# Peptides against a protein of PDB entry 5NXQ: the designs that were tried, part 75

Target 1, 114 residues: chain A of PDB entry 5NXQ
Amino acid sequence: EIQIPVSMAAEEEYLRSKVLSELLTDTLENDGEMYGNENEVLAALNGAYDKALLRLFASACSDQNVEKALSLAHELKQDRALTAAVKISERAELPSLVKKINNIREARYEQQLK

## One batch from the design tools (peptide; made by RFdiffusion4, then SolubleMPNN)

Design b2_p17_7_s4 (from b2_p17_7, 7 letters changed)
Fold by OpenDDE base, seed 1:
Structure b2_p17_7_s4 (fold): chain B 114 residues (1-114), chain A 17 residues (1-17)
Amino acid sequence: as target 1 above (114 residues)
Amino acid sequence: MKISEEELQEIIDEYLE
């Protein structure tokens, strides 16, 4: 029996969810076929994707690797996931990272207003 | 400080699930 480190497991899940999300997105955009459940599938995939990313994010925070954590935060898709990232950063006592993530959120808010 | 796995799970559950 092989025990997989938590970080490796998180990375594997992230990569899997990322690939599936990208493949589905590409299919919808390039093939022009739409089915009724595709939006639900995308939402589910995005949830799993962000969840996996947040675990990697938390690991980076634990390592006090602010640059890596910030890079991962930029990859988060949902605003609620960014909120979670802020909470994680607060718990990790990384106020500079909190500020940077909030800047990401603000930028996305502004984009939505256009 | 390090975030515990339990606390991380709580945060994820609260905001994503």
Scores: peptide ipSAE 0.437, ipTM 0.907, DockQ to the pose 0.889
Fold by OpenDDE base, seed 4:
Structure b2_p17_7_s4 (fold): chain B 114 residues (1-114), chain A 17 residues (1-17)
Amino acid sequence: as target 1 above (114 residues)
Amino acid sequence: MKISEEELQEIIDEYLE
């Protein structure tokens, strides 16, 4: 059996989930038709997308690549995924990254209030 | 410091699953 590195597997899943999520989102925005399960499918895709991103994020943190980690954090969609990223950053002992991710969360909160 | 795979999985399970 061929062993695939965790980082490579994560990137593959990220790319797959990203493409599918974007395609579904664009379709829903353009067609506007909902038949009952599209929101569930989108939620599942977004969940898988963020999960894959978090694995890449963790890899960047492990490499002490704060710039790459921050870039990946901006790509996270769900607030709970940002919370997970904060926890990962704490475990990686990157307090500056923790603060920057929390700033992302705060900015999104403010946008939701508008 | 590298985060362990087990700890990473626990974080993901807690917040996303």
Scores: peptide ipSAE 0.438, ipTM 0.907, DockQ to the pose 0.842
Fold by OpenDDE base, seed 3:
Structure b2_p17_7_s4 (fold): chain B 114 residues (1-114), chain A 17 residues (1-17)
Amino acid sequence: as target 1 above (114 residues)
Amino acid sequence: MKISEEELQEIIDEYLE
């Protein structure tokens, strides 16, 4: 068995989860309901997706690459994942990134009110 | 500062598990 570096493994998991999430979304939009456990599948996929993304996010923060970190934060799906990103940013001592992520959260809250 | 792997895992577990 081939051992894959942690960074590459995280990228692979992110891409796989992203593709599956997008594929499921497209299927639901174009072919209708699956008449199964769509919500449970989406929750599981989104969880795996955000976990993988947060690891990439933490790596970007460690590199002090604020622009890359912010771009990754925009791709997070769950609010609780954005909260996790804030905690990571605080511990990485990136207050400007904290503010920008909180702005993302506020914008999403406002959209949910519609 | 760099976040430790252990601390990162704790954050992920707290919010996503």
Scores: peptide ipSAE 0.436, ipTM 0.907, DockQ to the pose 0.857
Fold by OpenDDE base, seed 5:
Structure b2_p17_7_s4 (fold): chain B 114 residues (1-114), chain A 17 residues (1-17)
Amino acid sequence: as target 1 above (114 residues)
Amino acid sequence: MKISEEELQEIIDEYLE
């Protein structure tokens, strides 16, 4: 088995999940076909995507790269993933990042109301 | 501070799994 650095593995998973999520989303939007399992597949893909992102996010936090971390947080899809990002930021002792991520969450709540 | 891989996994498991 080839040893792959954790960062590379995370990046690969992120890219793969991102592409698949986008393709599925585009398919659903364009074709409008619902067979009953698309939501589950999409959820699984989004979950994998967010998990991969969170690993990259954690790496950025570890590097004290707040700008990169925040940029990655904006790419998270699920609210619970943002919650996880907050927890990671707290553990990384980055309170300013915590506040900024919470602002992202609040903004998304407002968008849902519109 | 660096987050341990174990701690990160726990956070992910708690919120996403």
Scores: peptide ipSAE 0.436, ipTM 0.907, DockQ to the pose 0.849

Design b2_p17_8_s1 (from b2_p17_8, 6 letters changed)
Fold by OpenDDE base, seed 5:
Structure b2_p17_8_s1 (fold): chain B 114 residues (1-114), chain A 17 residues (1-17)
Amino acid sequence: as target 1 above (114 residues)
Amino acid sequence: SEYEELVEELTEEMEKK
């Protein structure tokens, strides 16, 4: 298992996972199932995407770059990833960022309820 | 959870700085 230091941006992995996730999503939406396990693959890719993004997020927090961190948080797809971002922010002692990310979560919850 | 492990990993790295 490869561990990526927070100090190093996981840009390549992020971009790769992002592209693959988007491609698969588009395929499912437009062409339907191809291999019979696309939903599982998509979930895995989304996980990889969010995890890579969280590494970037943590790096931004470490740099005390709240605006960059917030921008990255907006790109997170899964709620559990947002939760992780909150936890990272808390430990980074960035309460303003915590509030802003929680606002993102709440907004998404409201959208899902509509 | 897997995410919890990731959080721990990342925050530990942050604390090293």
Scores: peptide ipSAE 0.525, ipTM 0.913, DockQ to the pose 0.872
Fold by OpenDDE base, seed 2:
Structure b2_p17_8_s1 (fold): chain B 114 residues (1-114), chain A 17 residues (1-17)
Amino acid sequence: as target 1 above (114 residues)
Amino acid sequence: SEYEELVEELTEEMEKK
């Protein structure tokens, strides 16, 4: 059995999920047609996307690469994923990153209220 | 939740390093 490095596997999963999510998003935005399952499919893809991204995020945290971790956090779509990123950062003992990600969450909350 | 499980998984892996 060929073992693929975790980082490579995570990157592959992320890229795949990202492409699929973007394709579906673009389709919905451009066509505006709903057949009943698009939102469900999109949610599933976004979930996979965020989970894959969180794996990359965790890897960045492990490398103590705060800048990379933060950039990845900005790409997260779901609030629950940001929450996960905060928890990962806390356990990685990166308080500056925790603060910055919480700022992202707060900013999104404010935007959603508008 | 699934995200909580993911967090635990990832942080466990981080701790191993």
Scores: peptide ipSAE 0.529, ipTM 0.913, DockQ to the pose 0.945
Fold by OpenDDE base, seed 4:
Structure b2_p17_8_s1 (fold): chain B 114 residues (1-114), chain A 17 residues (1-17)
Amino acid sequence: as target 1 above (114 residues)
Amino acid sequence: SEYEELVEELTEEMEKK
């Protein structure tokens, strides 16, 4: 049996989740009809997407690639995923990244208040 | 939570490297 490296598996999962999330979102926004469970399906897809992205994020932190990690953090959709990214950054001893991710969270909070 | 478990999993992997 072929063993796939964790990094490659994470990338594959991310790409798959990203495509599915985007396709569903586009369909609902343009010509989709609500049948009662689309929001729950979207939330589940977003969760899978963020979890896959966090694996890539952790890999970037491990490589001390702060710029890549920050770029990935901007792609996270859920606040709880950003919180997870902060915790990962703290444990990776990357305080500058922690600050920048918290800035992302604060900016999103302000947008939600409008 | 699922995210707490994921954080623990990923940070443990990072510590091994």
Scores: peptide ipSAE 0.530, ipTM 0.912, DockQ to the pose 0.943
Fold by OpenDDE base, seed 1:
Structure b2_p17_8_s1 (fold): chain B 114 residues (1-114), chain A 17 residues (1-17)
Amino acid sequence: as target 1 above (114 residues)
Amino acid sequence: SEYEELVEELTEEMEKK
């Protein structure tokens, strides 16, 4: 992976990844199966999306902008990405943000149990 | 993992500030 400074987090890359992820997700939810590999494609797109978000998240943490960081965390899709956000928050010494992100994780766990 | 590497990358940059 190419190292990109947190301060140079690509909003454009995030937006692109977001659009692609949302389009594919909506298509699968509304129209059903497309190809035999749509789940793998979706996973790849979601991964790119979350990684892009995490860069923006880290930038927000660096700026001590907790509200912005939390808003970005809510947009993360994968649990492993939320875990990454927690680790970033811990190292940024933002315990209130850590707690709030863990609450997001717990809420999603409960939703999955239903 | 890839995410672990990303976390390390991002937190290292934050520490440099």
Scores: peptide ipSAE 0.522, ipTM 0.911, DockQ to the pose 0.862

Design b2_p17_8_s2 (from b2_p17_8, 6 letters changed)
Fold by OpenDDE base, seed 5:
Structure b2_p17_8_s2 (fold): chain B 114 residues (1-114), chain A 17 residues (1-17)
Amino acid sequence: as target 1 above (114 residues)
Amino acid sequence: SEYEQLVEELAEEMEAK
């Protein structure tokens, strides 16, 4: 039995979720086929994507790699995922990262108002 | 919530290191 490192497993999960989310999104945008559950499926895929990304984010935080963590935070799609990233940053005692992620959230709020 | 559980899980992993 081969033990897969946690970080590698997280990376694999992230990539898989990202690809699936993008493929489904492209299909819906281009073909317009509706089966009644697309939004739910997309939400589930996006959730899986963000959760996988948060695992990478937490790893970056544990490594004190603030720049990598911030870069990953920018890739998060859901606001609740950003909130989770803030909480992880707080646990990691990275107040500067907390502020920067909150700035991301505020920027997205502003964009939604436009 | 599911995310809160994930945060707690990841926080525990970070503290373990």
Scores: peptide ipSAE 0.498, ipTM 0.907, DockQ to the pose 0.955
Fold by OpenDDE base, seed 2:
Structure b2_p17_8_s2 (fold): chain B 114 residues (1-114), chain A 17 residues (1-17)
Amino acid sequence: as target 1 above (114 residues)
Amino acid sequence: SEYEQLVEELAEEMEAK
């Protein structure tokens, strides 16, 4: 059996999830209701998107590529995913990245309060 | 949670490298 590198698999899943998430978002914005299940579908797609992104994030952390990791963190949609990114950064012993991601979370909290 | 499980999974993978 052919084993696909984790990074490649993660990239493929990320791209797929990203496209689907964007398509659904556009559909909701432009076409309206989706028979009452649009929010659930969107949440599921966003979840898949963030999970795939976190795999890429972890790979970047493993490579000690803080800049790339931070860039990926900014693409995360859910707060729970950012929390996961913090935990991954902690495991990778990247305190500077932990701080920067927490700043992202705090900024989003402030934005939500507006 | 599923995210906690994912974190653990990824942490293990990172440790294995």
Scores: peptide ipSAE 0.491, ipTM 0.905, DockQ to the pose 0.960
Fold by OpenDDE base, seed 1:
Structure b2_p17_8_s2 (fold): chain B 114 residues (1-114), chain A 17 residues (1-17)
Amino acid sequence: as target 1 above (114 residues)
Amino acid sequence: SEYEQLVEELAEEMEAK
């Protein structure tokens, strides 16, 4: 069995999930045909996408690269993924990053209220 | 949850480094 570094595997999974999510989104926006499972497929893809991002996020935190970690956090789609990023930041003892990610969450909450 | 498990997994990996 061929083994690759975890960081490379995470990057590959992120890119794959991102491409598939974008393709599905484009299909839903440009094709009127619905088969009944598109929302579930999209949710699954978004989950895989965010989980892959979180692995990259954790790596950035481990490297003490707060700016990279923050940029990755902005790419997270689900609130539960942002919550996970906060927890990872807490474990990494990066309180400034915790605050900034919480600001992202608050901003998204405000957008939902509009 | 899956995310909670992922957080714990990643936290352990971070501590190992």
Scores: peptide ipSAE 0.496, ipTM 0.906, DockQ to the pose 0.958
Fold by OpenDDE base, seed 4:
Structure b2_p17_8_s2 (fold): chain B 114 residues (1-114), chain A 17 residues (1-17)
Amino acid sequence: as target 1 above (114 residues)
Amino acid sequence: SEYEQLVEELAEEMEAK
């Protein structure tokens, strides 16, 4: 069996999850019918997507690539994933990144309040 | 790595919720 490097596996998972999430979203928005399970499927896909992103995010933090890490954080969909990113940033001792990610969370909170 | 382990832990927590 071929062993795939962790970084490559993470990239593959991210791309796959992103494509599937976008495909399903587009289908539902344009032509989709609701049968009662679409939201559950979307939630599962979003979870997989965010988890894949967090792997990339952690790698970026390990590389001390703050710009890349922040860019990845902006792509996260779920609030709990942003929270995870904050925790990773704290462990990486990147306080500036922690603040920037918290700003993302706060901005999304404000949008939800409208 | 430490960060990879952390991500796995957090991923499991997210899955559990």
Scores: peptide ipSAE 0.424, ipTM 0.870, DockQ to the pose 0.148

Design b2_p17_8_s3 (from b2_p17_8, 7 letters changed)
Fold by OpenDDE base, seed 2:
Structure b2_p17_8_s3 (fold): chain B 114 residues (1-114), chain A 17 residues (1-17)
Amino acid sequence: as target 1 above (114 residues)
Amino acid sequence: SEYEELVEELTEEMKEK
């Protein structure tokens, strides 16, 4: 069995999930009609996307690359994924990153209220 | 729960480095 480095595996999964998520999103935006389980598929793809992204995020935290970690956090789609990123940052003892990600969450909350 | 498990997994991996 060929072992793929964790970072490479995470990147591959992220790219795959990103492409599929974008394709489905574009399709839904263009067609505007819902048939069957499109929302369910989109949710599943977004979940896979965020999970893959969180793996990259954790890797960035391990490297103490706060800027890279923050940029990845901005790409997260689900609030629960941002919450996960906060928890990872806390455990990585990166308080500045914690604050910045919480700011992202607050900003999104405000946008949702509008 | 699903994300909680992922957080635990990833943070554990971080500690191993």
Scores: peptide ipSAE 0.588, ipTM 0.923, DockQ to the pose 0.961; fails the geometry check
Fold by OpenDDE base, seed 4:
Structure b2_p17_8_s3 (fold): chain B 114 residues (1-114), chain A 17 residues (1-17)
Amino acid sequence: as target 1 above (114 residues)
Amino acid sequence: SEYEELVEELTEEMKEK
């Protein structure tokens, strides 16, 4: 059985999810109408997007590429995905990355309070 | 949860490398 490398599969999924998420977001923000399920569709797309990013994130952590991992973490949309990234970083024994991702989470919390 | 399962999956893969 042919196995597709995790990194390759993750990249394909990320690109697909990113394009769809951006297209839907742009449409809704500029000239789209709400018909009742757009927010649910967007949430589902964002979930797939974040999960794809987390696969790339884990790969970067495995390579000890902290800068790449951090840049990917900034692209995560959901707080629950950032929490997952923290857990992955902890298990990868990258405490500096854990601190930086927690800073991202705190910054987003502060923005939501405004 | 889905994310908990994903974390476990990805961390297991990291340990294999």
Scores: peptide ipSAE 0.590, ipTM 0.926, DockQ to the pose 0.944
Fold by OpenDDE base, seed 3:
Structure b2_p17_8_s3 (fold): chain B 114 residues (1-114), chain A 17 residues (1-17)
Amino acid sequence: as target 1 above (114 residues)
Amino acid sequence: SEYEELVEELTEEMKEK
């Protein structure tokens, strides 16, 4: 079996999860098909998506690429994934990134209150 | 928690590098 670098594996997982999530969403919107498990499938796909993103995020932090890390954080969907990103940033000793990610979380909280 | 475990995994990998 071919050994794939961690970053490439994470990218592949991210892209796969992203594509599947988008395809499912498009199918539901365009065809109106109901299978009874859409929410569970979407939750699972979003989880895989965010976990893959977090791997890329950690890689960016390791490279001290704060701008790339921040861009990836904006793509995270779940709040618990943002929380994970904060923890990773703290351990990477990137306080500016911690603040910026917390700002993302706060902004999403404000939007949910509407 | 799956995310707690993932954070530990990723930060440990970062520490090793």
Scores: peptide ipSAE 0.590, ipTM 0.924, DockQ to the pose 0.953
Fold by OpenDDE base, seed 5:
Structure b2_p17_8_s3 (fold): chain B 114 residues (1-114), chain A 17 residues (1-17)
Amino acid sequence: as target 1 above (114 residues)
Amino acid sequence: SEYEELVEELTEEMKEK
């Protein structure tokens, strides 16, 4: 198993997973099921995407780059990933970032309820 | 949780910097 240091941005993996996730999403939306397990594959890809993004997020937090961290948080897809970002922010002692990410979560909750 | 291990890993590495 390869561990990616926080100091090393997982840019390539992020971009790769992003592209694959988007492609699969588009396929599902436009062409329907092709292999019979697209939803499962999409979930897995989204997980990989968010995890890669969280590594970038953590790196930004480590650099005390709150604005970059926040921008990355906006790109997270899953609520659980946002929760992870909050936890990382808390441990990084960035309360302003914590508040802003929680605002993102709340906004998404409200959108889902509508 | 699904991300707990990752959070621990990342935050630990952050503390090392």
Scores: peptide ipSAE 0.591, ipTM 0.928, DockQ to the pose 0.802

Design b2_p17_8_s4 (from b2_p17_8, 6 letters changed)
Fold by OpenDDE base, seed 4:
Structure b2_p17_8_s4 (fold): chain B 114 residues (1-114), chain A 17 residues (1-17)
Amino acid sequence: as target 1 above (114 residues)
Amino acid sequence: DEYEALVEELAAEMEAK
């Protein structure tokens, strides 16, 4: 079996998950047809999407590319994924990135309260 | 916890580089 480099595999997974999430979202918004499990499917896709992003995020942190890492963090959907990004940033000893990601989390909390 | 496991996995990979 052909071994795919980790970075390429992560990017492929991210792109696939992103496309599927967008397609499902568009279908629900435009067609409005519900079968009772769409939210569960969406949650599963979002999880896969965020996990794929976190792999790319970790790679960016490893390269000490804070700008790229932050850009990727903004694309994360779930709060628990942002928490994971914070932990990864801490492990990478990037305190500035930790602060910036926490700011993202705080901003989202404020939006949810409104 | 799935995310905790992922964090540990990725952290290990980062340290290996």
Scores: peptide ipSAE 0.563, ipTM 0.928, DockQ to the pose 0.958
Fold by OpenDDE base, seed 2:
Structure b2_p17_8_s4 (fold): chain B 114 residues (1-114), chain A 17 residues (1-17)
Amino acid sequence: as target 1 above (114 residues)
Amino acid sequence: DEYEALVEELAAEMEAK
């Protein structure tokens, strides 16, 4: 059995999930119809995407690469995923990153209020 | 919670390094 490094596995999952998420998003936007399980499928893909990103995020935190971690956090789609990123940052004892991610969350909340 | 479980998993991995 060949053990694939966690980082490589995470990157593969991220890329696959990203492609599928983008494909579905584009399809839904172009078709303009939302019926059946399409929303559920999109949510599932976004979930997989964010989870894959969080694995990369954790790796960046482990490397103490705050800039890379922050860049990855910006790519997260769901608020629940950002919350997870905050928690991971707290565990990594990176308070500056915690603040920056909270700023991302607040900015998105403000945009939703518009 | 699914994300909470993931956080704990990743935190454990980080602590193991």
Scores: peptide ipSAE 0.569, ipTM 0.928, DockQ to the pose 0.954; fails the geometry check
Fold by OpenDDE base, seed 5:
Structure b2_p17_8_s4 (fold): chain B 114 residues (1-114), chain A 17 residues (1-17)
Amino acid sequence: as target 1 above (114 residues)
Amino acid sequence: DEYEALVEELAAEMEAK
């Protein structure tokens, strides 16, 4: 049996999670059908999505691909995931990336205050 | 929490490279 490389597995998981999250969101917005657990399911899907994305983010950091890492960080949905990205960036000794991700967090905080 | 665990996992992987 062929062992799938970690990077490929992470990408596959990311894409799957992204598609499912988007489909669920679209369904809820367009159909308005609620069964009582959609928010919980959505949170779980978003969590899986962010976790998969963080794996890709870490890979980009390892490659010293700051541009790709930053692009991936913009795709993160949860603040806790951004916090994780900051920590990963710190471990990777990428202070410029840390600053940029913190700027993303600050911008999102400001949006929540509106 | 689970995110902290993930960070540690990924950090370890990064150091291994």
Scores: peptide ipSAE 0.571, ipTM 0.928, DockQ to the pose 0.958
Fold by OpenDDE base, seed 3:
Structure b2_p17_8_s4 (fold): chain B 114 residues (1-114), chain A 17 residues (1-17)
Amino acid sequence: as target 1 above (114 residues)
Amino acid sequence: DEYEALVEELAAEMEAK
């Protein structure tokens, strides 16, 4: 069996989850018909999507590539995923990245209040 | 928590490098 590096596997999972999420969204926008499980499917896809991103994020942190890590953090959808990114950044001893990700979280909280 | 488990997994991988 062929072993795939974690980063490549994460990228594939991210892209797959992203594409499926977008396809479902497009279908709902174009057809407007719901069968009662779309939200559940989207939640599952978002989870897989964020988890894949977090693996890429951790890889970027390991490389000390703060700019790449920050860019990936902006792509995270769930707040709990951002929290995970903060924890990963702390483990990587990247305090500047911790602050920047917390700024993202705060900004999203502000948007939710509006 | 599944995210906590993921954090620990990834942290362990990072520290093992």
Scores: peptide ipSAE 0.566, ipTM 0.928, DockQ to the pose 0.889

## One batch from the design tools (peptide; made by RFdiffusion4, then SolubleMPNN)

Design b2_p18_3_s1 (from b2_p18_3, 9 letters changed)
Fold by OpenDDE base, seed 4:
Formats: structure tokens, sequence, C-alpha cells
Structure b2_p18_3_s1 (fold): chain B 114 residues (1-114), chain A 18 residues (1-18)
């Protein structure tokens, strides 16, 4: 059996989920017609997308690559994913990264209030 | 390794979030 590194598996899942979520989002926005469970499918895709990103994020943290980790955090879509990223950063003992991710989260909260 | 353990812990955090 071929052993696939965790990072490679995560990257593959990220790319797949990203493409699918973008395609679905564009279709829903441009076609204007929604039938069935498109929103549920989108939510599931977004979940898979964020999970894959978080695995890459964890890998970056393990390498103490704060810049890469922060870049990945900006790509996270859901608030629960940002919360997970904060927890991972705390476990990695990267307080500067924790602060920066919390800033991202606060900025998104403010946008939701508008 | 410590890195592997960290990644395992991170996976648990991810699983709890979703």
Amino acid sequence: as target 1 above (114 residues)
Amino acid sequence: SSKDEFLKESEEIIDEAF
C-alpha cells in the first residue's frame, strides 16, 4: 500500500473542495435558480474546504511558519474554523498568530453587523 | 515525534469544531 503524506492528502482535499465550492457558488449566483438542497451541498463543501485548510494550517504551525499559517487563516470561510485555528495556534504556542487570527475574526463580526 | 503528536491534537481540535 502506498503511504500518502498527510500534507499531500490535505492539499488534495483542499484543492478539490475549493474548486467544487467555487463552482457551486458561481452557479447559484449566476443562474439564480435553486432547486433542492443546493445550500446544504454548499455548506458541506465549505465544511470540507475549511477542514482541509485547517490541516494545512496545523502543518504550517508545526513548522513555525507564521506567515504561511496566517495566509491560510485568511482563506478560512466559517467562524468555527477561525476558532479552531486559534486553538491550534495556542497549542503551537504562537501568541502573535493567535492575536492576528482574532483580529480576522473581529473584522468579520463587524462586517456581519453592517 | 512531537510534531506528529501536535498534528494529532490539531486533528482532534478540527473534529470538535465540525
Scores: peptide ipSAE 0.733, ipTM 0.964, DockQ to the pose 0.824
Fold by OpenDDE base, seed 3:
Structure b2_p18_3_s1 (fold): chain B 114 residues (1-114), chain A 18 residues (1-18)
Amino acid sequence: as target 1 above (114 residues)
Amino acid sequence: SSKDEFLKESEEIIDEAF
């Protein structure tokens, strides 16, 4: 099997998941057709999307590019992904980034409580 | 390398989250 660089694999999966998620969403909104498995498909796509972003995030952390890492963290959709980003930031010994990502998590949590 | 090891550890963190 051909080994693909982490960054390339992440970007490919990110784009694939993003495009498919958007297309599915648009179809549901415009056509109104429900097949019963759309939520499962979207969940899977969102998972792949966040996983891809996290790989890019890890790469940014390894480069000590806090600005890029933070930007990527803002694009994460699921809380479990933000939690993973915090863990990765801790391993990278980037405490300022840890704090900023936790702020994102707290802000989203408060928004969900409304 | 240390960078490679970090990326591998990160992948494990990601896989654990999903």
Scores: peptide ipSAE 0.736, ipTM 0.964, DockQ to the pose 0.789
Fold by OpenDDE base, seed 1:
Structure b2_p18_3_s1 (fold): chain B 114 residues (1-114), chain A 18 residues (1-18)
Amino acid sequence: as target 1 above (114 residues)
Amino acid sequence: SSKDEFLKESEEIIDEAF
């Protein structure tokens, strides 16, 4: 098996998952038609997308690139992914990043309550 | 390395979230 750098693998999966997730989301939002498994596919794609982002996020944290890490955190879609990002930031001993990610979560909670 | 260990720990956190 050919071994490639973790960051490259994560970037590839991120890009693939992002494109497919956006295409499916746009289709569902604009067509309004259901064919059976669209929600399941979307969930799987979003999961893969966030997982890939989190791997990039972890890499940025390991490089002590807080600004890049925060930028990546803003791209996360699911709350469970943000929670994971907080945990990773804690392990990286980056308390300022922890606070900023929690602010992202709080902002999204407020938006959901509207 | 320390970075490798951190990335492994991060992967565990990710796997637990999904």
Scores: peptide ipSAE 0.733, ipTM 0.964, DockQ to the pose 0.791
Fold by OpenDDE base, seed 2:
Structure b2_p18_3_s1 (fold): chain B 114 residues (1-114), chain A 18 residues (1-18)
Amino acid sequence: as target 1 above (114 residues)
Amino acid sequence: SSKDEFLKESEEIIDEAF
């Protein structure tokens, strides 16, 4: 029996969720073919997407790969995911990463206020 | 290992966020 490392499994889930999210988004934006529960489906997919990214993020943090972790954080969509990333960074004792992710959050807050 | 413990804790953080 082949056991897949957690990081590889996370990569697979990330790619799968990303593709599905993008496909659904493209369909809604360009084709307008989805009706009824499209928002619910998008929310679910986005959640799965961010969760998968966060697992990759945690893996990067565990490797002390700050640059990779930061790049992943930029790909997070939801604020709750960024909050989680901050917490994970704190646990990893990576204060520079904490600051940078908080800057991402602040920037997004400012955009929402405009 | 410490890495395993960290990943476990991270999973808990993720689960709390969602």
Scores: peptide ipSAE 0.736, ipTM 0.964, DockQ to the pose 0.786

